Peptides against a protein of PDB entry 8HF1. Designs and how they scored, part 14

Target 1, 320 residues: chain A of PDB entry 8HF1
Amino acid sequence: NVMLYATKPTEVMVSFPHQEQVLTVTRLISAEIEKFYVSLDLMNIGVQPIRRSKSLQCLRDPSKKSFVKQLFNDFLYQMKEYGIYAASIAIISLIVEFDIKRRQAETLSVKLMHRTALTLCEKIRHLLVQKLQDMTYDDDDDNVNTEEVIMNFSTPKVQRFLMSLKVSFADKDPKDICCLVFVERRYTCKCIYGLLLNYIQSTPELRNVLTPQFMVGRNNISPDFESVLERKWQKSAIQQFRDGNANLMICSSVLEEGIDVQACNHVFILDPVKTFNMYVQSKGRARTTEAKFVLFTADKEREKTIQQIYQYRKAHNDIA

## One batch from the design tools (peptide; aimed at target 1 V14)

Design b1_p11_6_s3 (made by RFdiffusion4, then SolubleMPNN; from b1_p11_6 with D3S I4L)
Fold by OpenDDE base, seed 3:
Structure b1_p11_6_s3 (fold): chain B 320 residues (1-320), chain A 11 residues (1-11)
Amino acid sequence: as target 1 above (320 residues)
Amino acid sequence: SESLFEPIPEP
């Protein structure tokens, strides 16, 4: 009986300084969103019709106001956790979403609410882009998508993540790379995907080496149409990753839902490992010979992270 | 140069 010793991936940690980038622009944006919430609470949008989805689970569609607040709260999280450059990409997703909802509005009051949210997003976008341009002292190079701008306007966590990708994959054969990047929130997948597209395009050593894709979990609250588009996108992204047309996949909790992805040689956990299931499922994708499992931690949380990993290792050995 | 990647030791 050859016990196939499942080759355990090499577990490594990347530490980053706990520096809150307290920029004046981030405080201004937060204050404008807070003022908007006060205004939003005063808006009379009337009684919203309960969409009876045909499934007997009355998933109360979150109130149209609650959904608007959720999108801005998710944006504020992206800005805090990933930085101003990531926020400049995240705000575009809000603009698109509020424009769709404005067009689909059944009442004038709901149309006005989404229009007001959209106007705030355009102001936020302008403030972010203006701040990214403040580093381009040379009159002619309006390109805010340089490696330097991306690095300087990213949080220390994102800086160390990008450095980790460059060190791991510079000038490698694309065929030898099968990388997963795990993030906590579904909206982070798209934000980090947009950041990586620009970073890879601006970094010669990664250009034509890394081809990213992203995959978001099923939104159980999404309207049937959004769920169909998301499902089509997921199928296409997974197929590109299986066919080798993409070699880096950004995921949230989706892989816990039984999406069959190939065995990977690199697994990056960009956000804190909050659950034993996330640890087992993400680590369980690092199955190739010499596979690496990379955790990111703030220096302040380093010891707590190590102790949490020891607890998860113990619990995993007790189930095996 | 301190290695960007720190091994998580086995206890």
Scores: peptide ipSAE 0.478, ipTM 0.893, DockQ to the pose 0.738
OpenDDE base, seeds 1, 2, 4, 5: peptide ipSAE 0.476, 0.475, 0.476, 0.475; ipTM 0.895, 0.892, 0.895, 0.894

Design b1_p11_6_s4 (made by RFdiffusion4, then SolubleMPNN; from b1_p11_6, 4 letters changed)
Fold by OpenDDE base, seed 2:
Structure b1_p11_6_s4 (fold): chain B 320 residues (1-320), chain A 11 residues (1-11)
Amino acid sequence: as target 1 above (320 residues)
Amino acid sequence: DLSIFEEIPEP
């Protein structure tokens, strides 16, 4: 009922060229991770004690090796989808995670496994940072966090996303901005958050305009001490966004998890809309007057994206 | 450049 009188957001599309970034560094990193997987499969970590954690998630990954592979697979996805600059931030999240898991390790074999993963992450970080520095002509400015470096080492999708933010929000009053950015994966929230912090700091027109936050979905919260910290962070981030201390929120599937987010004037869908529910829920947050619902598509997928949106519009009208 | 945004037309 209340949705029928809500001003429908303007649905807009941002097209980006499909470029396969074939970087030697990306191939090297992928090959190092594959070699690591072979070594990881050969590691004897012994029988893991079944932690009687009541959470269904500890039951889903009986293998601490599977979790390690998942983190590196998520990293490889981020490197492919968002570029090597985003990957340089994403790898830090893996370093933090593996250091925590190394410290929490109950056995020497598990401790060694996480240490080996951590050592690989540090090597990957060094390779990424070195590649980011290779474009800075000035050896003295360790500042790989310039607008130019961010743009040059981001995928066309991320470049168009950053341009879209600049065009949308340059020199605006921060109080007039309520922006959501939807991403598919929880780790992408942190990665894009770190990228946006650096981009905003390097972009004068945005420095005092955009204040980003991120929110990670609840479904992946381990019952461990990490989950308490993540839940505290999530509550703080939501509160900052409600209070207007943050005006851009990066989130993954947050609406399905019963997080009440305010009505926004901008909703960016950075990753493909895979489901009708995602379409309705994300679009349903763009409720202000002149609200924009922004989709990103590769040029080659433009027509397919339009047809998918028409199907979702039809399905939405048939339910309304 | 506002031309970055293409409105998705009504079918």
Scores: peptide ipSAE 0.478, ipTM 0.901, DockQ to the pose 0.894
OpenDDE base, seeds 1, 3, 4, 5: peptide ipSAE 0.474, 0.476, 0.473, 0.471; ipTM 0.902, 0.902, 0.902, 0.901

Design b1_p11_7 (made by RFdiffusion4)
Pose (drawn by RFdiffusion4):
Structure b1_p11_7 (pose): chain A 320 residues (1-320), chain P 11 residues (1-11)
Amino acid sequence: as target 1 above (320 residues)
Amino acid sequence: PEVEFEEIPEV
């Protein structure tokens, strides 16, 4: 009876070769951000509330410097984890966030700090577009070139995930498919969402089948990439997925708990599984029959992750 | 393109 309304989806793996080498432009951008941090640390903005540790044992920077560093570090993480083009999209989210803070800002000193951060972010955007541009010698067709650069300017993890996404839904009806993709970090949702938008508008077979939509938790990141203060579109993303308007969901541990959704055909956990409960809930989200469950881990982490999953399965069996 | 999907054995 439970299997009438419940389903044990087939759980499969998608291993990918994990490499450690990085590109030179990554080193250059790291040096540029380090120079910016060193300069900003001494920014000496108007006196701010003292921020100490959780236990007050060690000091902390003012909340605003912490916020700027946090955003930059998130951008660097997105670049380290998902390739150059992931950073190319994520730098736009940083530009939008710094423009919003400039608007919210309430002092000349803080405003100046945010404006200069915006300037550096735009310089970084131009740097990313520059390396992305210095590969058009391969060919001139920007669509297939977008597909090719995405395949080439991305980590094996990103290449493999997008490969599995293409193969799984090559020419199926958009109505027939209902899938979710889970990622860990906040801005990674918006970054990878923009990457999927580009890829959907980069391939002929997937162009009219997949509809990517992303949503995150609190501290709601901006939904657009336009910097126009107000937008005309009003319909929400969750309601879209419930209404079938959107079929590809990009969320981060938000939809895993509570949020009712129709039974989904596929679930992709882009970032490695960490928590037993979250594993159980994410698997349960693939509530439809013949549901397919997908995981992505590094080759080096294969034994560890498989052993961990066995621990989980045995724990299920034990509890039952 | 091709992708190899690996099933995890049951316990």

Design b1_p11_7_s1 (made by RFdiffusion4, then SolubleMPNN; from b1_p11_7, 4 letters changed)
Fold by OpenDDE base, seed 1:
Structure b1_p11_7_s1 (fold): chain B 320 residues (1-320), chain A 11 residues (1-11)
Amino acid sequence: as target 1 above (320 residues)
Amino acid sequence: MSVEYEEIPDV
């Protein structure tokens, strides 16, 4: 029962303006995905044989169309919540997934579906990259991975998160840093990881200070769909974080699976805390004497977030 | 841009 003896971390809030990124490019991308959904619904893919493994609840769509829609819905969420720079990284993961699914397709109709999805992802990637380049005045520097581009094409939440990292960790000893970043969704872990790699590389004060890693929660339903590569990556990432070769870990609900992560001095909650369990588990990782538990909230949700934290504190004290 | 950390007060 590790919950009882942890020094209470300092709970801090970072407010950000609620700005919907009203970019023409995001509207165009959303409209192209909606057109694709109409086309996808009209595709005759045939009934795929239900492989009777009990774990395939997610593959109960005999057409595999629901999985395609899920990936694009996850991308749309990523673009809205984190911005078009994060979306430019997220779309690469969709391209890789649809290329794998296209190669593994048992039927020509399924192969065509994944090919059409892949073609849309490439179009989206070009639209995003073009928009990132429109702010680089110098035609010669194709480097869309500058601090300025990352900041300008990130949502206010992500901007405040990146600035919080810079202020908290600039010129510190890497050994004194043990940081967790919690996100709600598994796909966000990899997207924010890619964003952080580029941000750290573009920020001199962080290049030799922060070494990020990410952990994706096991889909409890099908350990068989975790590629041998994903399982190896998770084990390697955890080990690097344990050995101090990585000092910042991006994770989702992975803590529910009993993965023993070290006691951290910083815990960032990038997405809203939706459950008491998530609050207790994430806060319970900030165990050092000077540990900070950092929440990000929109200005309009500030009071609601404070009240939710008070409810969670009360509930935690009633169980302790 | 400044980042302001607001401590969530104890109740």
Scores: peptide ipSAE 0.489, ipTM 0.917, DockQ to the pose 0.768
OpenDDE base, seeds 2, 3, 4, 5: peptide ipSAE 0.485, 0.479, 0.472, 0.483; ipTM 0.915, 0.914, 0.912, 0.916

Design b1_p11_7_s2 (made by RFdiffusion4, then SolubleMPNN; from b1_p11_7, 3 letters changed; failed a check: a repeat of another design)
Amino acid sequence: MTVEYEEIPEV

Design b1_p11_7_s3 (made by RFdiffusion4, then SolubleMPNN; from b1_p11_7, 3 letters changed)
Fold by OpenDDE base, seed 1:
Structure b1_p11_7_s3 (fold): chain B 320 residues (1-320), chain A 11 residues (1-11)
Amino acid sequence: as target 1 above (320 residues)
Amino acid sequence: LSVEYEEIPEV
């Protein structure tokens, strides 16, 4: 057992102000989703035949209503945690998913349910885009994808994350960068990926420096529900990151299951570290001599975050 | 907007 003395990465904390976005648009969107849930509960969509794949809890809902609610709850979480700009990207993913489900609907009632969800998503998209446009003083520049718009409509956490990328990687050689960004939720990977593409394109110092990719964790529960497209995308994204054609990878916590990702020099934890396993695995990817492990914390949770890291360090030293 | 990096002290 060569215990490779893995050089312990430098553990760094970035604090951000805890600001609840008190925006009228976010309250309106939340209220429209709650009204939709009441209407959804009243919909009679019949009992769908439980396809006997044992493992998907989402297939145990005979109505498929739980899956619809899950997607909107994930959207509400992303809007709260990452901001309106991130939400404008997240809603497009919901539109795509509900359109696929609408086309695959075996019954007229299920087709109608997904159509109603799509109508709500389009309304939400218009409300978000309109709010992003309210800051563009010039009627002619329909480009809501500026650095200023991204920064102003992002949460303090996301603002600090984007600034951390700019400070860390401005004018560096792309070959010297191997960056992981960990997020808690599967859908956050796509949302933050879209945000980063637009931010990098709007930031001259990063355009030729950072090439992002995202990896959605395998739903191990049924490889059959991963579209052939999602599996191809994952394999392609991993391969691009291995070949150095991508130097920033956004991952959900599901990297646990043996995805051999190269040793990285930067690991960003965008969401709170909830488990010891997540701490050990994410930190264990920062293996270079100059590796940084960057945590984001609200100012109010700073001391709690430090104490949690000390507990994880102690537990790691007791096992090692 | 400044980003301050604080190293988490060793115990």
Scores: peptide ipSAE 0.484, ipTM 0.914, DockQ to the pose 0.767
OpenDDE base, seeds 2, 3, 4, 5: peptide ipSAE 0.483, 0.476, 0.480, 0.482; ipTM 0.911, 0.910, 0.912, 0.913

Design b1_p11_7_s4 (made by RFdiffusion4, then SolubleMPNN; from b1_p11_7, 6 letters changed)
Fold by OpenDDE base, seed 3:
Structure b1_p11_7_s4 (fold): chain B 320 residues (1-320), chain A 11 residues (1-11)
Amino acid sequence: as target 1 above (320 residues)
Amino acid sequence: MTVDYELLPEV
């Protein structure tokens, strides 16, 4: 019994400067959302009918107001963690969701609430797009999706991530690439996917090299809230990655749910590793020969990150 | 800008 010692992946840490680029536009957007929350709290939406899920666990459908606040709080997180360019992609997802909820509204009060949220999202979108255009000096080239605009309006973390992709994959054979990108939050998967599509399209060295896809984990709160469309998308995304039609997969906690993904040669951890399970499962996907496991850390958190990784390594060796 | 890669040594 030759236990083929699986070659451990090469672990790499990339540091980035912790610059909170507090742009005036981000403060304005935050203040507009806070004003909207005050207005939202004053709205009378009446008693909401309790959706009986078929399962005996009456998980109270989160209050329709709480759901609206959650989406804007998730947007504010994306804007802070990934930057204005990522926020311009994230806001489109809110617009789509609030338009769906507005059309599905059973009461005039709920319809008005979602309409007011949608109006705020359109205002935020306009403020973001205007700020992205402020760097294009040429009146004729309205293209906010250039490599330069993406880089300049991304956080230092995202800048280092994009540079790491370019250095790692420039002019490589697409068949030799099997890359995973882990993010903490479900909504970040779609946001970073949209950002990567535009970045790859604007970067000649990557345009025919990287084909991104994203997977979103099952919503642990209620499998009934996963639309048939989301389940179809997940199945299609996994299949494209298995067939080699996609070679970069963005995922959250999806791998904790036992989704069978092939062995990868690159694993990027874009957000801080908060749990031992996340560390073991994500690292455990870097199984090919010469596999790389890449972590991103703020300079101020470098020592804390190193100590945490050593604790996870020790704990993993004690179980193995 | 260069990406500063630090190898995390095996412990």
Scores: peptide ipSAE 0.351, ipTM 0.883, DockQ to the pose 0.784
OpenDDE base, seeds 1, 2, 4, 5: peptide ipSAE 0.335, 0.338, 0.346, 0.328; ipTM 0.877, 0.879, 0.881, 0.873

Design b1_p11_8 (made by RFdiffusion4)
Pose (drawn by RFdiffusion4):
Structure b1_p11_8 (pose): chain A 320 residues (1-320), chain P 11 residues (1-11)
Amino acid sequence: as target 1 above (320 residues)
Amino acid sequence: VEPIEELEFEE
């Protein structure tokens, strides 16, 4: 009876070769951000509330410097984990966030700090577009070139995930498919969403089948990439997925708990599984029959992750 | 406990 309304989806793996080498432009951008941090640390904005540790044992920077560093560090993480083009999208989210803070800002000193951060972010955007541009010698067709650069300017993890996404839904009806993708970090959702938008508008077979939509938790990141203060579109993403308008969901441990959704055909956990409860809930989200469940881990982490999953399965058996 | 299956892809 439970299997009538419940389903044990087939759980499969997608291993990918994990490499440690990085590109030179990554070193150049790391040096540029380090120079910016060193300069900003001494920004000496108008006196701010003292921010100490959780236990007050060690000091902390003012909340605003902490916020700027946090955003830059998130951008660097997106670049380290998901390739150059992921950073090319994520830098636009940073530009939008710094513009919004400039609008919200309430002092000349803080405003100046945010404007200079915006300037550096735009310089980084031009740097990313520059390395993306210095590969058009391969060919001139920007669509297949976009597909090729995405396959080449991405980590093996990103290449392998997008490969599995293409092969799983090559020419199926958009109506027939209902899938979710889970990622860990907040701005990674918007970054990878924009990457999928480009890829959907980069391939002929997937162009009219997949509809990517992303949503995150609190401290709601901006939904657009336009910097126009107000937008005309009003319909929400969750309501879209419930209504079938969107079929590809990019969320980060937000939809895993509570949020009712129709039974989904596929679930892709882009970032490695960490918690037993979240594993159980994410697997349960693939509530439809013949549901397919996908995981992505590094080759080096294969034994550890498989052993962890066995621990989970045995724990499920033990509890039962 | 059944083994975990893996998928393979060609580039």

Design b1_p11_8_s1 (made by RFdiffusion4, then SolubleMPNN; from b1_p11_8, 4 letters changed)
Fold by OpenDDE base, seed 4:
Structure b1_p11_8_s1 (fold): chain B 320 residues (1-320), chain A 11 residues (1-11)
Amino acid sequence: as target 1 above (320 residues)
Amino acid sequence: LPPIEELELEL
């Protein structure tokens, strides 16, 4: 019996200052979304016949208004939790989604709703890009994708995460890296992926070291709403990570669905660990001899987070 | 920004 001493990964906590982004632009964007919600509630989107699909599909919002509000609420969350730079990438995903929904609209009223949402997204994108350009003193370099701009317009959490990547992986062999980054929300995978692409491209020490991919969970709402493109992307991203063509994977709760991911040497938890299962599953991927499991916490929540991790560690040892 | 190594707490 080779007792596979499962080498417990080194558990590391990185602290960041709790900074409320008191930016006028974020307040203006929030106020524009709130005004849009009032307008959206006044829109008469006629009762669409509830096509009961025979599967346990959550009642399709008959107005489709709840889905529009969910996307903007997810955007507001990303802007708050990751910063203005991440929000400038996140808004593009909303633009794409609302343009698809506008084209697929069965009624004029639904088409107009998605068109109004799209117009708001373009306004928000313009406000975000203008704010990112405020740091480019040189009128000639429209490049908002510099390391400096990314860092300055990211939350302290994201700043610490990017610095941790730089220190951990600067000038390393790409083959020696197998990194997972866990995030709570599906849409966060896409915006953090876009942020990392730009950050890695702007950081010489990482440009030829890190090749990121992202994996979003299956959309439980319906396999029919999961675009053929999204399913192809997920399969390709996982395969690239298995083949070593990608060495950093951004993922959400997807590991619960029995997708076998290889043993990793680094696991970053970018968002708070809310459940024991998330702790065990994410930590259980850090299985190499020198594996690191990195958590991020606000200074105000440090003690609470430490106590929670010790409780989870105790519970895990009592089951083992 | 301070060095990350100073901000890392081993748990």
Scores: peptide ipSAE 0.435, ipTM 0.906, DockQ to the pose 0.120
OpenDDE base, seeds 1, 2, 3, 5: peptide ipSAE 0.324, 0.434, 0.336, 0.042; ipTM 0.879, 0.903, 0.885, 0.717

Design b1_p11_8_s2 (made by RFdiffusion4, then SolubleMPNN; from b1_p11_8, 5 letters changed)
Fold by OpenDDE base, seed 5:
Structure b1_p11_8_s2 (fold): chain B 320 residues (1-320), chain A 11 residues (1-11)
Amino acid sequence: as target 1 above (320 residues)
Amino acid sequence: LEPIKELELDL
């Protein structure tokens, strides 16, 4: 029962300006994905042999088209919520996934569908990288991973998150840090992990202080899609965090009941707290006496967020 | 209920 041992963490709300990124590149990318959806809907992939994979997802999408759309929708969400820099990392994960699916394709039509998705991902990657390079004088791909480029091509939310990390952890002893970062979506864990790796590497005050890892909750709906590699990675990442070889863990909101993560002194909620369960589970990880529970809110949603947290606090106190 | 500590971080 996570409730019995919760020291009351200090709750902190960080506001950020609601800036709609009116970038021509984001509009172009969105339009290219929409055109691709029209093309994808017109693709005749035939009756796919129902692989006897008992996964509900294979039953839901015999065409495998919904999975393709889901990945691009998740990408569009990441681009909107985290910015162009995060999107440049997110697109690589799509490329890897579609290449795996292309190689595993049982039919030429499915192979072609994933090839077309890959071609779009490479185009998107090029558009993103080109836009990141607009701030670099050198055409060297490594030059896009500076603190300045990361900050300038991140959303205000991500900027405030990175600043909050810098302020919280600059020049601290790595052993004194046990940080969780909660995100809503599975694919966001890897995207924010890649962003944090580059940010930490570019930020001298954090380079030897923060060692990030990520864990994705098991998708109980489709254990068959959890690659053996992902399961090994999760086990290794959790173990590294337990052993103190990692001190920052990025988690999706799917804390499976029973991921015994140590008592953390910092919990960051990067995405909006949508449920009371998410509030209790995430807050219940901030168990040290000086633990901080940090929330991010857009200025336009500040009042709504405050009221929601007060409702959750009341509901938590009524159950405790 | 204790008020939430608000932090505005300016760039």
Scores: peptide ipSAE 0.365, ipTM 0.889, DockQ to the pose 0.843
OpenDDE base, seeds 1, 2, 3, 4: peptide ipSAE 0.345, 0.355, 0.359, 0.351; ipTM 0.879, 0.884, 0.885, 0.883

Design b1_p11_8_s3 (made by RFdiffusion4, then SolubleMPNN; from b1_p11_8, 5 letters changed)
Fold by OpenDDE base, seed 5:
Structure b1_p11_8_s3 (fold): chain B 320 residues (1-320), chain A 11 residues (1-11)
Amino acid sequence: as target 1 above (320 residues)
Amino acid sequence: LPPLEELELEL
């Protein structure tokens, strides 16, 4: 029970300016998704045959439209919260998911719905890549993965996170690093993982220092739909992190119930701490003598966040 | 970007 150990990591808050991305491309993408939602609502997909698969997902959305909207809303969230560069990675996950669902479609109407979603994702990908290329003289997709492009097309939050990683870990021995990065959403783990792979590869001081992995917690709603590949990936990623073959692990808040990971010296909370349990569980992983627990906050929310952390700290000390 | 040290607050 993580609550039984009074871990006293150094708690650090990194502030970032609340900048609305005033990019024409983000507005265009949002407008294209909104137009797609109107079209999606007009699609008659019929009553899908309820295959008696006791899966809660088949019962929750007979139309599968809500799932399509969820993925695009999740993408819009990532684009807003992490930036255009992160969005260019996030859209690939949507493309893969919609292609799988298109191939698995039991009806022509559902197949068409996923095809239309896929076509929109490809359009969005092109708009994003084209915008990343505005800083490159060459039309080569590899040239968009520079430290400069990643930094310039990331939100202030992600910029500060990447700076914090660079300052903390530049030219360090990889064995001395055990880092956790907590994010709110499962799909953000893959997005930030892809961003970090490219950033680390483009940052000489980190290239041989940080080896990232990601873990998506088990989907308690549908363990049967977790692909054998995803389960194998999770098991491999955990094992690599335990064996020291990976020294940075990106995790969603679902860590509360299942990941026996070693004591870490760095814990980054990239997204807002929304619950006392998230605070205790994440902070409780920073267990080394000089462990750091780093929070990111918008300047406008700094005071509110400080007060919330002090309340959580007090509540934790009253239970310990 | 300002130096990280100007942006960090110990809690």
Scores: peptide ipSAE 0.398, ipTM 0.880, DockQ to the pose 0.120
OpenDDE base, seeds 1, 2, 3, 4: peptide ipSAE 0.300, 0.395, 0.323, 0.382; ipTM 0.867, 0.870, 0.844, 0.870

Design b1_p11_8_s4 (made by RFdiffusion4, then SolubleMPNN; from b1_p11_8, 3 letters changed)
Fold by OpenDDE base, seed 2:
Structure b1_p11_8_s4 (fold): chain B 320 residues (1-320), chain A 11 residues (1-11)
Amino acid sequence: as target 1 above (320 residues)
Amino acid sequence: LEPIEELELEV
């Protein structure tokens, strides 16, 4: 019912060149992860006790190995989709996760598995940071967090996203900004958040204008696995965004799960809109006067994206 | 259907 009276946001499509960033470092990292998967498959971690929590039929994948592979696959996705700068941030999340799991390991074999994964993450981090430093001519300023480094080591999609933020929000009053950024994957929220913090700090026109926050999607795995810390952090992040202490929120599909966020004047869809529901729910957050709904498309996918948006518009008008 | 506004941003 609330959708009928919402001011229709202006739909904006930002095109970007389809450049596959073929870096030697990305190939090396991918090859090191594949070698690690072969080693991981050979590891004997023993039979893991099936803790049946009575309430949630989530078959904990008894293979703690599958979760390790999932994290590295999500990292590889982020490196491909967002670039090596984003990957340098994403790898820190893996380091933290594997260190937690190493400390929580009930067996020496599982502890060793997480230690081996952690050692690989540190190697990957060094390879990424070294590559980011190779473009800093000044040996003395170890600060790879410049606007130039961020832009040069981001994918064309991320470059256009950052430029769109700069153009949209340069020198604006922070109070007039209520921005949502939708991403597909929960780990992308943290990665793009870290990237935005560094970009905003390096971009004078956005300093003190944008205050980012993120929301991590609920684990499809039982609320028993959401650390009390993650839930507290999510609640705090939402409250900061409601109170105006944050004016840009990076979120995954969490808003479909009943998180009430205020009406926004900007909605960015960083990842492709895959479903009509995602289109309607995300667009339905851009409710202010002159609200913008911004999409990103590769030039090669431009026509397909336009046709898909027109189909979604038609379907939305047939329901309204 | 209103056309989608298209923006090309130069890097």
Scores: peptide ipSAE 0.359, ipTM 0.886, DockQ to the pose 0.840
OpenDDE base, seeds 1, 3, 4, 5: peptide ipSAE 0.347, 0.356, 0.345, 0.351; ipTM 0.882, 0.887, 0.882, 0.885

